# Ledger of designs, part 5: peptides against a protein of PDB entry 4GMN

Target 1, 375 residues: chain A of PDB entry 4GMN
Amino acid sequence: RYANITLLALVTLASIGTDFQETLVKGNQGSRESPISAADEEWNGFDDADGDAMDVDQKSSSGEDQEEDYEEIDVKEDDEDDDDDSITSEMQADMERVVGADGTDDGDLEDLPTLRELIQTAVPQLIRLSNLPIDSDESLTIQSHALSALNNISWTISCLEFANGENANIHNAWYPTAKKIWRKTILPILEADSADLKLATQVTSLAWAVARVLHGETPTDGNPHRKFISLYHSSKQQAGGNSNSIEEPEDPFQGLGVKCIGVVGSLAHDPAPIEVNREVGVFLVTLLRQSNNVPPAEIVEALNQLFDIYGDEELACDKEVFWKDGFLKHLEEFLPKMRTLTKGIDKRTQPELRTRADEALLNLGRFVQYKKKHA

## One batch from the design tools (peptide; made by RFdiffusion4, then SolubleMPNN)

Design b1_p8_3_s1 (from b1_p8_3, 4 letters changed)
Fold by OpenDDE base, seed 2:
Structure b1_p8_3_s1 (fold): chain B 375 residues (1-375), chain A 8 residues (1-8)
Amino acid sequence: as target 1 above (375 residues)
Amino acid sequence: SFSLPPQP
């Protein structure tokens, strides 16, 4: 009885976190310039001037579309608007405030009561439940649901803008809680060295969400970047051997490899220790050098992480890692390989992967030009 | 030539 109530509460919290994420992503799509524009703002070096429009020879193959007259079976979907109002009117009001408000710098969430209760009341219980001794299938199920709820909440918060002091109240409330999730949930699970790839995927997804807010301020205790790099390599060795299909997620960007890259990339941002930055940067550049054996989605993520880490020339990692270790040469040598890789992605079968690869290819060309101008 | 350490 208590277990079923706890499980139902965890499933409900995970659902709320998902629905909140989806709605924040939809709301923020209206205000975000293209991922290219956001990268251009960070680098301040992409002059729009050299519009060498690659003449994509649109060979208009006039295929005669045979209008097959599909009889529209008027399935009266009884829109049973099961308005399963999974989002309470209070959550919706909090979301509208987050999208619309100049956040006060005070870490007070008085105006965001639902988000306050999630951060201050729910998350501490989820941290506790995620770190229970696993002694039964029931405790494993509770841990998995607690990790799912923490993941969804953390991802939702990581979709907010914080870079220019936006949402400072939410950032200030979340930051100490994010560090608690890292230290009390993520690190203990990573230290348990479980062969459970499902658990590893859940904790890595959560780690990425947390690290997307904490960046280089993520606790470096026990060198977690090395654990995620090791997990990346271990996941590749297992996928190559046993056709125990962990069903490759239908979305290439939901793979454990992409998640590992996203975590270690986020951990390597300033003010991360230069040694951490170097180890991550070398790992990412190694993936590009080995790109023939790396999934395209992991290459896209590794490129984006390299751009974000080394976009700013004033950072210590630019001089001490990027230039010193000769990363520009590796990026320039990778550019023709990226063009081949991107062209090899079927736009019909993998439209998202193709779009994100086209963007990463464009950004790679621009980034190489930027770094050559600032050499 | 910066040889990345051979992956183990």
Scores: peptide ipSAE 0.035, ipTM 0.615, DockQ to the pose 0.029
Fold by OpenDDE base, seed 1:
Structure b1_p8_3_s1 (fold): chain B 375 residues (1-375), chain A 8 residues (1-8)
Amino acid sequence: as target 1 above (375 residues)
Amino acid sequence: SFSLPPQP
């Protein structure tokens, strides 16, 4: 499983790296006509297609061999020049190395030339493009594409395993770049206080991808967690008024509310300042208390973030926030509400949301039992 | 520490 996720992440990095090198090279050559359409699919995370392989016992009914003489219709293969999205032999070699790499403790990517060029050459240009003064519709378009590319790269890197020192070379190379994306791209856009919900969604998606690697080491300058909490509340107020509803994404987990929860949850991990952790923890627990007015996907994400933030009893936030602010009581009181919420999700119309809610309910019961034993 | 089960 992990090898396939890493492989898929690297395929995505390679595709993004190629499309982006091509877009940067073509953009510098002034050729107008390359179809931008394929790169506009924001990578919305890997659907953990837990393909519950229902073993449909296909009873082999022995139907008789009727030899129907299918005439060989000589279908001329029109050589559609399938734009061979063929992973270059170099990208494939980088993929094999990331799956097999004894991570050197240095940020050296000598063995990963494509990933090195992506991080060291492409990403710094993207950061520059995302920071251009917005004075035209063309400047807005360039910013949007630069943000989408930074999002896709950052998400893909955030899907690499970094636990136990795995991929340490990639982590060490990415870490300073991720901090630069945060300081140069994310913070300035959040400070501009734009009413543009499209831009806010792109920046929040990028911020989540970056924060999934940096966690509590994400720069706390300007209290960005409060900006994302404010954005969460503002997004809920705007959706009620003007009928130019940005179509709520068909996927309930791609909503701006879920993305805001994912960002602030990630920002609250150790070694985040205890006051940042407290403000985020209180926000998340408050969503559970108000769950009757909160989308089910946001409740699932808020629960997962609470489990990750407060899953370790040795962390300062466990004593100084979780126990001190009485979070266990709120989680225990939420259990019957979560059972009702999860049962209210139709398995036929929303199978993924139901599966993730069933899991979050199971984990909530386990987490409450864990905390009661370690009280 | 509490660990989520690996997703199935």
Scores: peptide ipSAE 0.072, ipTM 0.789, DockQ to the pose 0.089
Fold by OpenDDE base, seed 3:
Structure b1_p8_3_s1 (fold): chain B 375 residues (1-375), chain A 8 residues (1-8)
Amino acid sequence: as target 1 above (375 residues)
Amino acid sequence: SFSLPPQP
C-alpha cells in the first residue's frame, strides 16, 4: 500500500517534469530564434514501458455455472476526457513567470511556489529514495523511479536560460541542490560499479542534466569524467559481445554513448581544472579520429561539445589545451570524413540525425575557419 | 567567441 502510493507519487512527479519541459519548449519556440541546443531534444520522458504486467495467476477456481444475468450495466463511457492536465494552473503560472522573469539574484522562489516545493521538498526526498539500500526488487524499482523523477526535474531546469543572468533566482536555488544530487545520488551509483546498463543509463542521463547547469563547477572529486569515459568504453564492449543487446534506443541521440559524451563535455567547460578539460578534449578528438566505428549521433554530440568548450579564445583551455595539444589539425583532418558520414545518412529514414549532422558539419567548417583567423 | 548560427 505505502509502496504503491510512493511509486504513484514518483510517476506523477516524473510526468509533471515531462509536461513542464514540453510546455517550456513550446513557449520558447514563440520568443527565441536562439537555437535550443541539440541537448534540449534529448530529454527522455518517463518510460512507462516497464509495466511488468503482474501476471496475477487467476487460479481458475472452477466455480459452478450460475448464469447470473449480468445486467449489462451500460457503463456510459463518459468520455471523461481525463485531460489529466498534469499541469496544474499553479504550475502553468510558474512556467509563465519563468519565461518572463528578470528574477532577483537572491535564490528566493517566493513568486514560484510550485518550483520552490519541487526543489526544496520533493528533490531531497528523491535523493533519499535513490540512496536506499538495495535489498529487493522493490527497492530497485523505487530507486529507478526516483532517478527518473530527478532526471525529469533536472532536465526541465537545464532547459532554462541562465547565461545572461536570466532566471538567477532559479539558478541560485537549484545550484546547491544540483551539487547535492551529484554528490549524494550520481557519485555513489557510479562508484558501486554495477553491471546494470539500465541503471547506468538513468544515472548518466541525470548526470548530463545536472552538468548542463553546473558545467565546470560540477564537483571534480573522484574524477567523475574518467568514470563516464570508462562507462562509454564499457558500453561499447558489451554491445559488441552479447546478442542480448539492450535494444538500441529508437532515437540515436538517446544512446548511453551520446549521454556519456554530453556529461563529459559539460564537465570540461570553464572553470573546470585544465587537466579535466584536457582529458575530455583528448577523448572527444579521439572519437573523431576513430569515427569509422563511432555512431553518427555520438560524432554530432562530440562536435557540439568541442565547439562549446573551445568557442571562447579568452579561456585558459584555448591556449593550454586546444592550441597546445594541436586540436585544430585533428578537426581539419576530420572535415572530409564528416562530409562523407553526413552524406551517408538517409534523409528519409533518419531525418533528425541527418539535419543535426548537416548542422554539425556546417559548424565544423565555420569553427575551423574561426580558429584559423584567431591563431 | 565563436557563435553557432541559429538552428533553422
Scores: peptide ipSAE 0.070, ipTM 0.790, DockQ to the pose 0.092
Fold by OpenDDE base, seed 4:
Structure b1_p8_3_s1 (fold): chain B 375 residues (1-375), chain A 8 residues (1-8)
Amino acid sequence: as target 1 above (375 residues)
Amino acid sequence: SFSLPPQP
């Protein structure tokens, strides 16, 4: 009896998350009929101010070898029991503040209470249910449904615009819950090293949705990017050997390989540690180099992630990884291969894949030109 | 920064 009620509740929560996504997509289509006049503000580059070369004289000071005694700073792991209760109160106050300020459009206000209850009441229960000991087919079913509900909610939220402070209330309300999903749901499942490709696909989809909001602020403890890179490679080895048809999803972009790339790409954004960025960047560039055996959808995703990660010259990863590790050369060498790959996709049988590949090819040409100009 | 053109 309780199990059937729990299952029905989980199916209902997964449905609400889907219906909410459809509602947000429809709402955003209604607001986009305002012509954003793309003011082509040609950002005229910085004027080269003729900075006089001051000859700073090389004074040869002989620095004495001070043996700095490395005092072992006993980093007390202050188990800051982050009182998980305090975060929920600030989230609630920020949500109440925004609901109180924008009293103009009655439609967006009805969905905010529902989203609040999803984040504050439903998600903590879904996290708990996703972490139940698997001792029966029933517990496995509950976990799968809890992960599906978390995935749908997380994907829905990740489709909101958070740029320029848009939806900041929702971002602030989601951010610590997203970190909790990462630490309490995603990491434990990744560490369990389950050969269940269905579970791996569910957790990787959830991880991508979460990482699309957290980006480089996603917790880097336990090197989760390496776990997803390992999962990527393991999934390729299994697909090559066992004809156990997990039916490749009809959508090429729903494949486990694409999801792994999307996760690790998102994890590598600023302010991610430079070594995390490097390992992900090298992985992505290596896929391009080995593209003869890589599905086109994974190449498209890997390119988009590379553009997003290395699109800003002001970020530390531009100098310390992109330029230092010579990524530009690999992107230039990949251009003719990408043209061949894109032309090989049949527009009649795979129209979406062809469109996204044509866009990624265009962007690759632009990105290479951009990087050559800003070298 | 490099901005991707808006997807059509």
Scores: peptide ipSAE 0.074, ipTM 0.799, DockQ to the pose 0.094

Design b1_p8_3_s2 (from b1_p8_3, 4 letters changed)
Fold by OpenDDE base, seed 1:
Structure b1_p8_3_s2 (fold): chain B 375 residues (1-375), chain A 8 residues (1-8)
Amino acid sequence: as target 1 above (375 residues)
Amino acid sequence: SFSLPPRP
């Protein structure tokens, strides 16, 4: 009973997070198309893959042909418009306010009651559930659903514009909670060194969503960037061995490798320690050098992260890492490889991957020209 | 600073 109610509440919170994200994306389509990276995970629901096919030996008893005259019960399709309006009128009003809000600098969410309850009431409980001792399959299921709900809420908030002081009230309310998710949920799971790729994918998606808001202000305790780089390499080693079909996600941008790149890229932004920035920058540039063995989606993400990290010439990382470690040369040498890679993507079978690769190629050419002009 | 053009 309590487990089913907790599970239903977690499913509902994950659904609320997805629906809120979709509505923010639809609301933002009326404003400037900020490129949301394709890492917006819809919560893929409970795949009940536990079809334990009990081979019930149904003995073929030859029962006789009774033609039961089934009266055609004219079941009136009551069009119950299952307006499963999972979006309450209060949530919709909060979303409209978030899209239209003149950012007050105060972390007061007085005008955003649903978002306030998500951040202040729901998220602290989800953090607690994600930290329960795993002693049963039920506790593992609760952890997975708590991570999914935290993921969806964190992604939704990460889709808001904050760059120009927009939504400053939401940013200020979320920021301490995001740090708490990082320290209480993400770090302990990363320290447990689980061989569970599903759990690793969930925690890495959540880490990316959180790091998209915290950037270089993400807590550096325990060098989490090295753990995600290690996870990236470990995930590549496992995919080559056991053909246990963890089906690679149909979306090439939902892969654990892309998520690891997104996390470490976000962690490397200013004001990250120069050593953290360097280790991440070297990792990303190394992927470009090894591009023949790297999925195209990971190359696209690695390029975008490099542009975002090193796009500002006034930042300490430009002088101390980008120029000092000779990254421009590696980007220039990669241009012809990127042209070949992009042209090799079939527009018919992978239209999104091709579009994002064409954009990343265009931006790489522009970025190289920009850096040469400001050398 | 390098601004990425808004992705289409």
Scores: peptide ipSAE 0.121, ipTM 0.832, DockQ to the pose 0.098
Fold by OpenDDE base, seed 4:
Structure b1_p8_3_s2 (fold): chain B 375 residues (1-375), chain A 8 residues (1-8)
Amino acid sequence: as target 1 above (375 residues)
Amino acid sequence: SFSLPPRP
């Protein structure tokens, strides 16, 4: 009796998350009927003002070799279980203020209380249900439904614009919850090293949705990028050996390989540690180099992630990884291969994949030109 | 920065 009520509640939460996504997509379509005039603002490059190179003299002071005795500071890991249950109250008050101040259309206001209850009341229960010990088919079913509900909610939120402070109230309410999903749901399931590819696909989809909001602020504990890279490789080894038709999803972009690329790409954004960025960047560039056996959808996702990660010349990863590790050369060498790959996709049988590949090819050409101009 | 065109 309780099990059936729990399952019904989980199915209902998963449906609400889907209905929310449809509502947000419809709302965003209604506002986008304003023709964004393509202001081709040619960003005219900064005129290099002639900075007079003052010759600062090389004074060679020979500082002595002081052998500083590295006292092994026993860093007590204070496991401050900051059960920071406290943050929920102030963020709730700021959400109530933002709702009261700007004359946002009455429709968006009705959905905010529901989203608040989803984040504050439903998601913490779904996290607990996703972490139940698997001892029965019933517990496995509960976990799968909890992960499905978390996935739908997280994907819905990840489809909101957060650029330039848009939806900041939702971002702020979601951010700590997204970190909690990462630490309490995603990491434990990844560490359990389950051979269940369905579970791996569910957790990787959830991880991508969460990482699309957290980016490089996603917790780096236990090197999760390496776990997803390992999962990517393991998934390829299994697909090559057993003709157990895991029905490859009819959508090429719903494959576990694409999801792994999407996760690790998102994790590598600023402010991710430079070594995390490097390992992910090398993984992505290696996929391009080995592209002969890589699905076209994974190549499209890997390119998009590379553009998003290395699109800003002001970021530390541009100098310390992109230029230092010679990524431009690999992208240039991949251009003719990408043209061949894209042309090989049948527009009649795979229209979306072809459109996304044509776009990624266009962007690759533009990105290479951009990087050559800003070298 | 390199701006990607908005994904369709």
Scores: peptide ipSAE 0.120, ipTM 0.837, DockQ to the pose 0.109
Fold by OpenDDE base, seed 3:
Structure b1_p8_3_s2 (fold): chain B 375 residues (1-375), chain A 8 residues (1-8)
Amino acid sequence: as target 1 above (375 residues)
Amino acid sequence: SFSLPPRP
């Protein structure tokens, strides 16, 4: 009874986070041609497809054929408009304020009561639930749902613009909570040597969402970038061996490899330690060099991360990593390979992947020209 | 800084 209520509450929190994200994306399409960050990808969040229908073996006790005349209770289908109005009027009002607010710097969420309760009340409980001892299938289920809900909330917040002091109140409220998610949920799960690729995918998705806000201010304790690089390599080794390949997600961009690249790319942004930046930059450039065996979606993500990390000539990583380690040469040598890769993607079967690859190819040409002018 | 064009 309590478990089912907790699960239902976690599913509801997950759905709310999805619907918030969809509405934010729909709202933003109207106002600014902000460069849709790579992660305005529809987070296809809660695939409820693992409805393992517990086949309750109703032992049909052969009770006698009393033809009780089931009066056809004309259950009027009241079209209960399952207006799955998952977005409450309070949630919608909070979203309208997020789009319009010249953010006050104080981290005060007085004007955003629903978001305040999500950050201050719900997220601390979700962190607790995700960090419970695993001793049963029920505790695994609770952990998975808590991770899904944390993922949704974290992704939704990561889709907000924080540039130029926009949404500063939300940023300041979220920032300590995001660091808590990292330290109390993500790191403990990454240190638990689990062969569970489902759990690894969930924690990596959450880590990407958190790292998209924290960037180079993400806690570097224990070198988490190396854990995600190791996970990337381990996932490639497992997919090649067992016919129980977790079905590659239908969306190429939802793959564990893409998520690992997104996490480590985000971790490498300024003010990340220069050696963290170097290790990530070398990893990303190495993917481009080995592109013959790398999925196109991972190449697109690796390019976008390289543009974002090294797009500013004033940053220490430009001089100490990009130029010093000769990344421009590798990017220039990759241009003809990227043209071949992009042309190999069928526009009819993979229209999104082709569009994003055409964009990444255009940007690679521009980025190489930019770097040659600022050499 | 390098600015990416708006995504299509």
Scores: peptide ipSAE 0.113, ipTM 0.832, DockQ to the pose 0.096
Fold by OpenDDE base, seed 5:
Structure b1_p8_3_s2 (fold): chain B 375 residues (1-375), chain A 8 residues (1-8)
Amino acid sequence: as target 1 above (375 residues)
Amino acid sequence: SFSLPPRP
């Protein structure tokens, strides 16, 4: 009885976290439709004139009108009133405030009561549930659902802008909680060294969401970047042996390999220790060198992480890692391989992967040119 | 700094 109520509450919290994420993503896309001023660069039309008018003959074959009597199948639209009223009026008002607030209010979460209760009341309970001793299938199920709810909440918050002091009140409320998730949920599960790839995928997804906000301020205790690198390699060794049981996620970007890259990339940002940055940077550059055996989505994520980590010439990691370890040469040598890889992705069957690869290729060319100017 | 466009 208590287990079923706990399970229902966890499923509900995971759902709310998903719906909240979708609404925030849609709201943030709507605000970014600032009209791209179409710079009317006059595409000078090439005048090529050649006029050969081949007469294709109009042969008039009279096909007979078979009047097939289409019986109107009265499809009763069963109005399934999907009362997807999962978002309360208070949650919607909090979402509208988060999207619309000029983030200049250093205020408490007083104006965001639903988000406040989510961070201050729900998340601490989810952390407790994720730390239950695993002694039964019931405790494993509770842990999995607690991790799913923490993942969805953490991803949603990680979709907010914080870089220029936007949403500072939310950032300040989330930051200590994010560190608590890391220390109390993520690290203990990583230390338990379970062969459970489902649990590893859940904790890695949560770790990425948390690390997308904490960046280089993510606790470095016990070198978690090395554990995620080890998990990356272990996942590749297992996929080669047992073709049977883990359905590769239909989305290439939901793979455990991509998630591992996203975590370690986020952990390597300033102010991360230079040796953590170096170990991650070497890992990412090594993936590019071995790209023939690496899924395209992992290459896209690895490139994007390299651009974010090393995009600033004023950071200590630029001099002490990027230039010192010769990363520019590896990026230049990878540029023709990336062009081949991107062209090999079918736009019809994998449109998202192709779009993200085309973008990563464009950015790689620009990044290499930028680094050459700042050498 | 090299500003990437925000990732989608």
Scores: peptide ipSAE 0.123, ipTM 0.838, DockQ to the pose 0.120

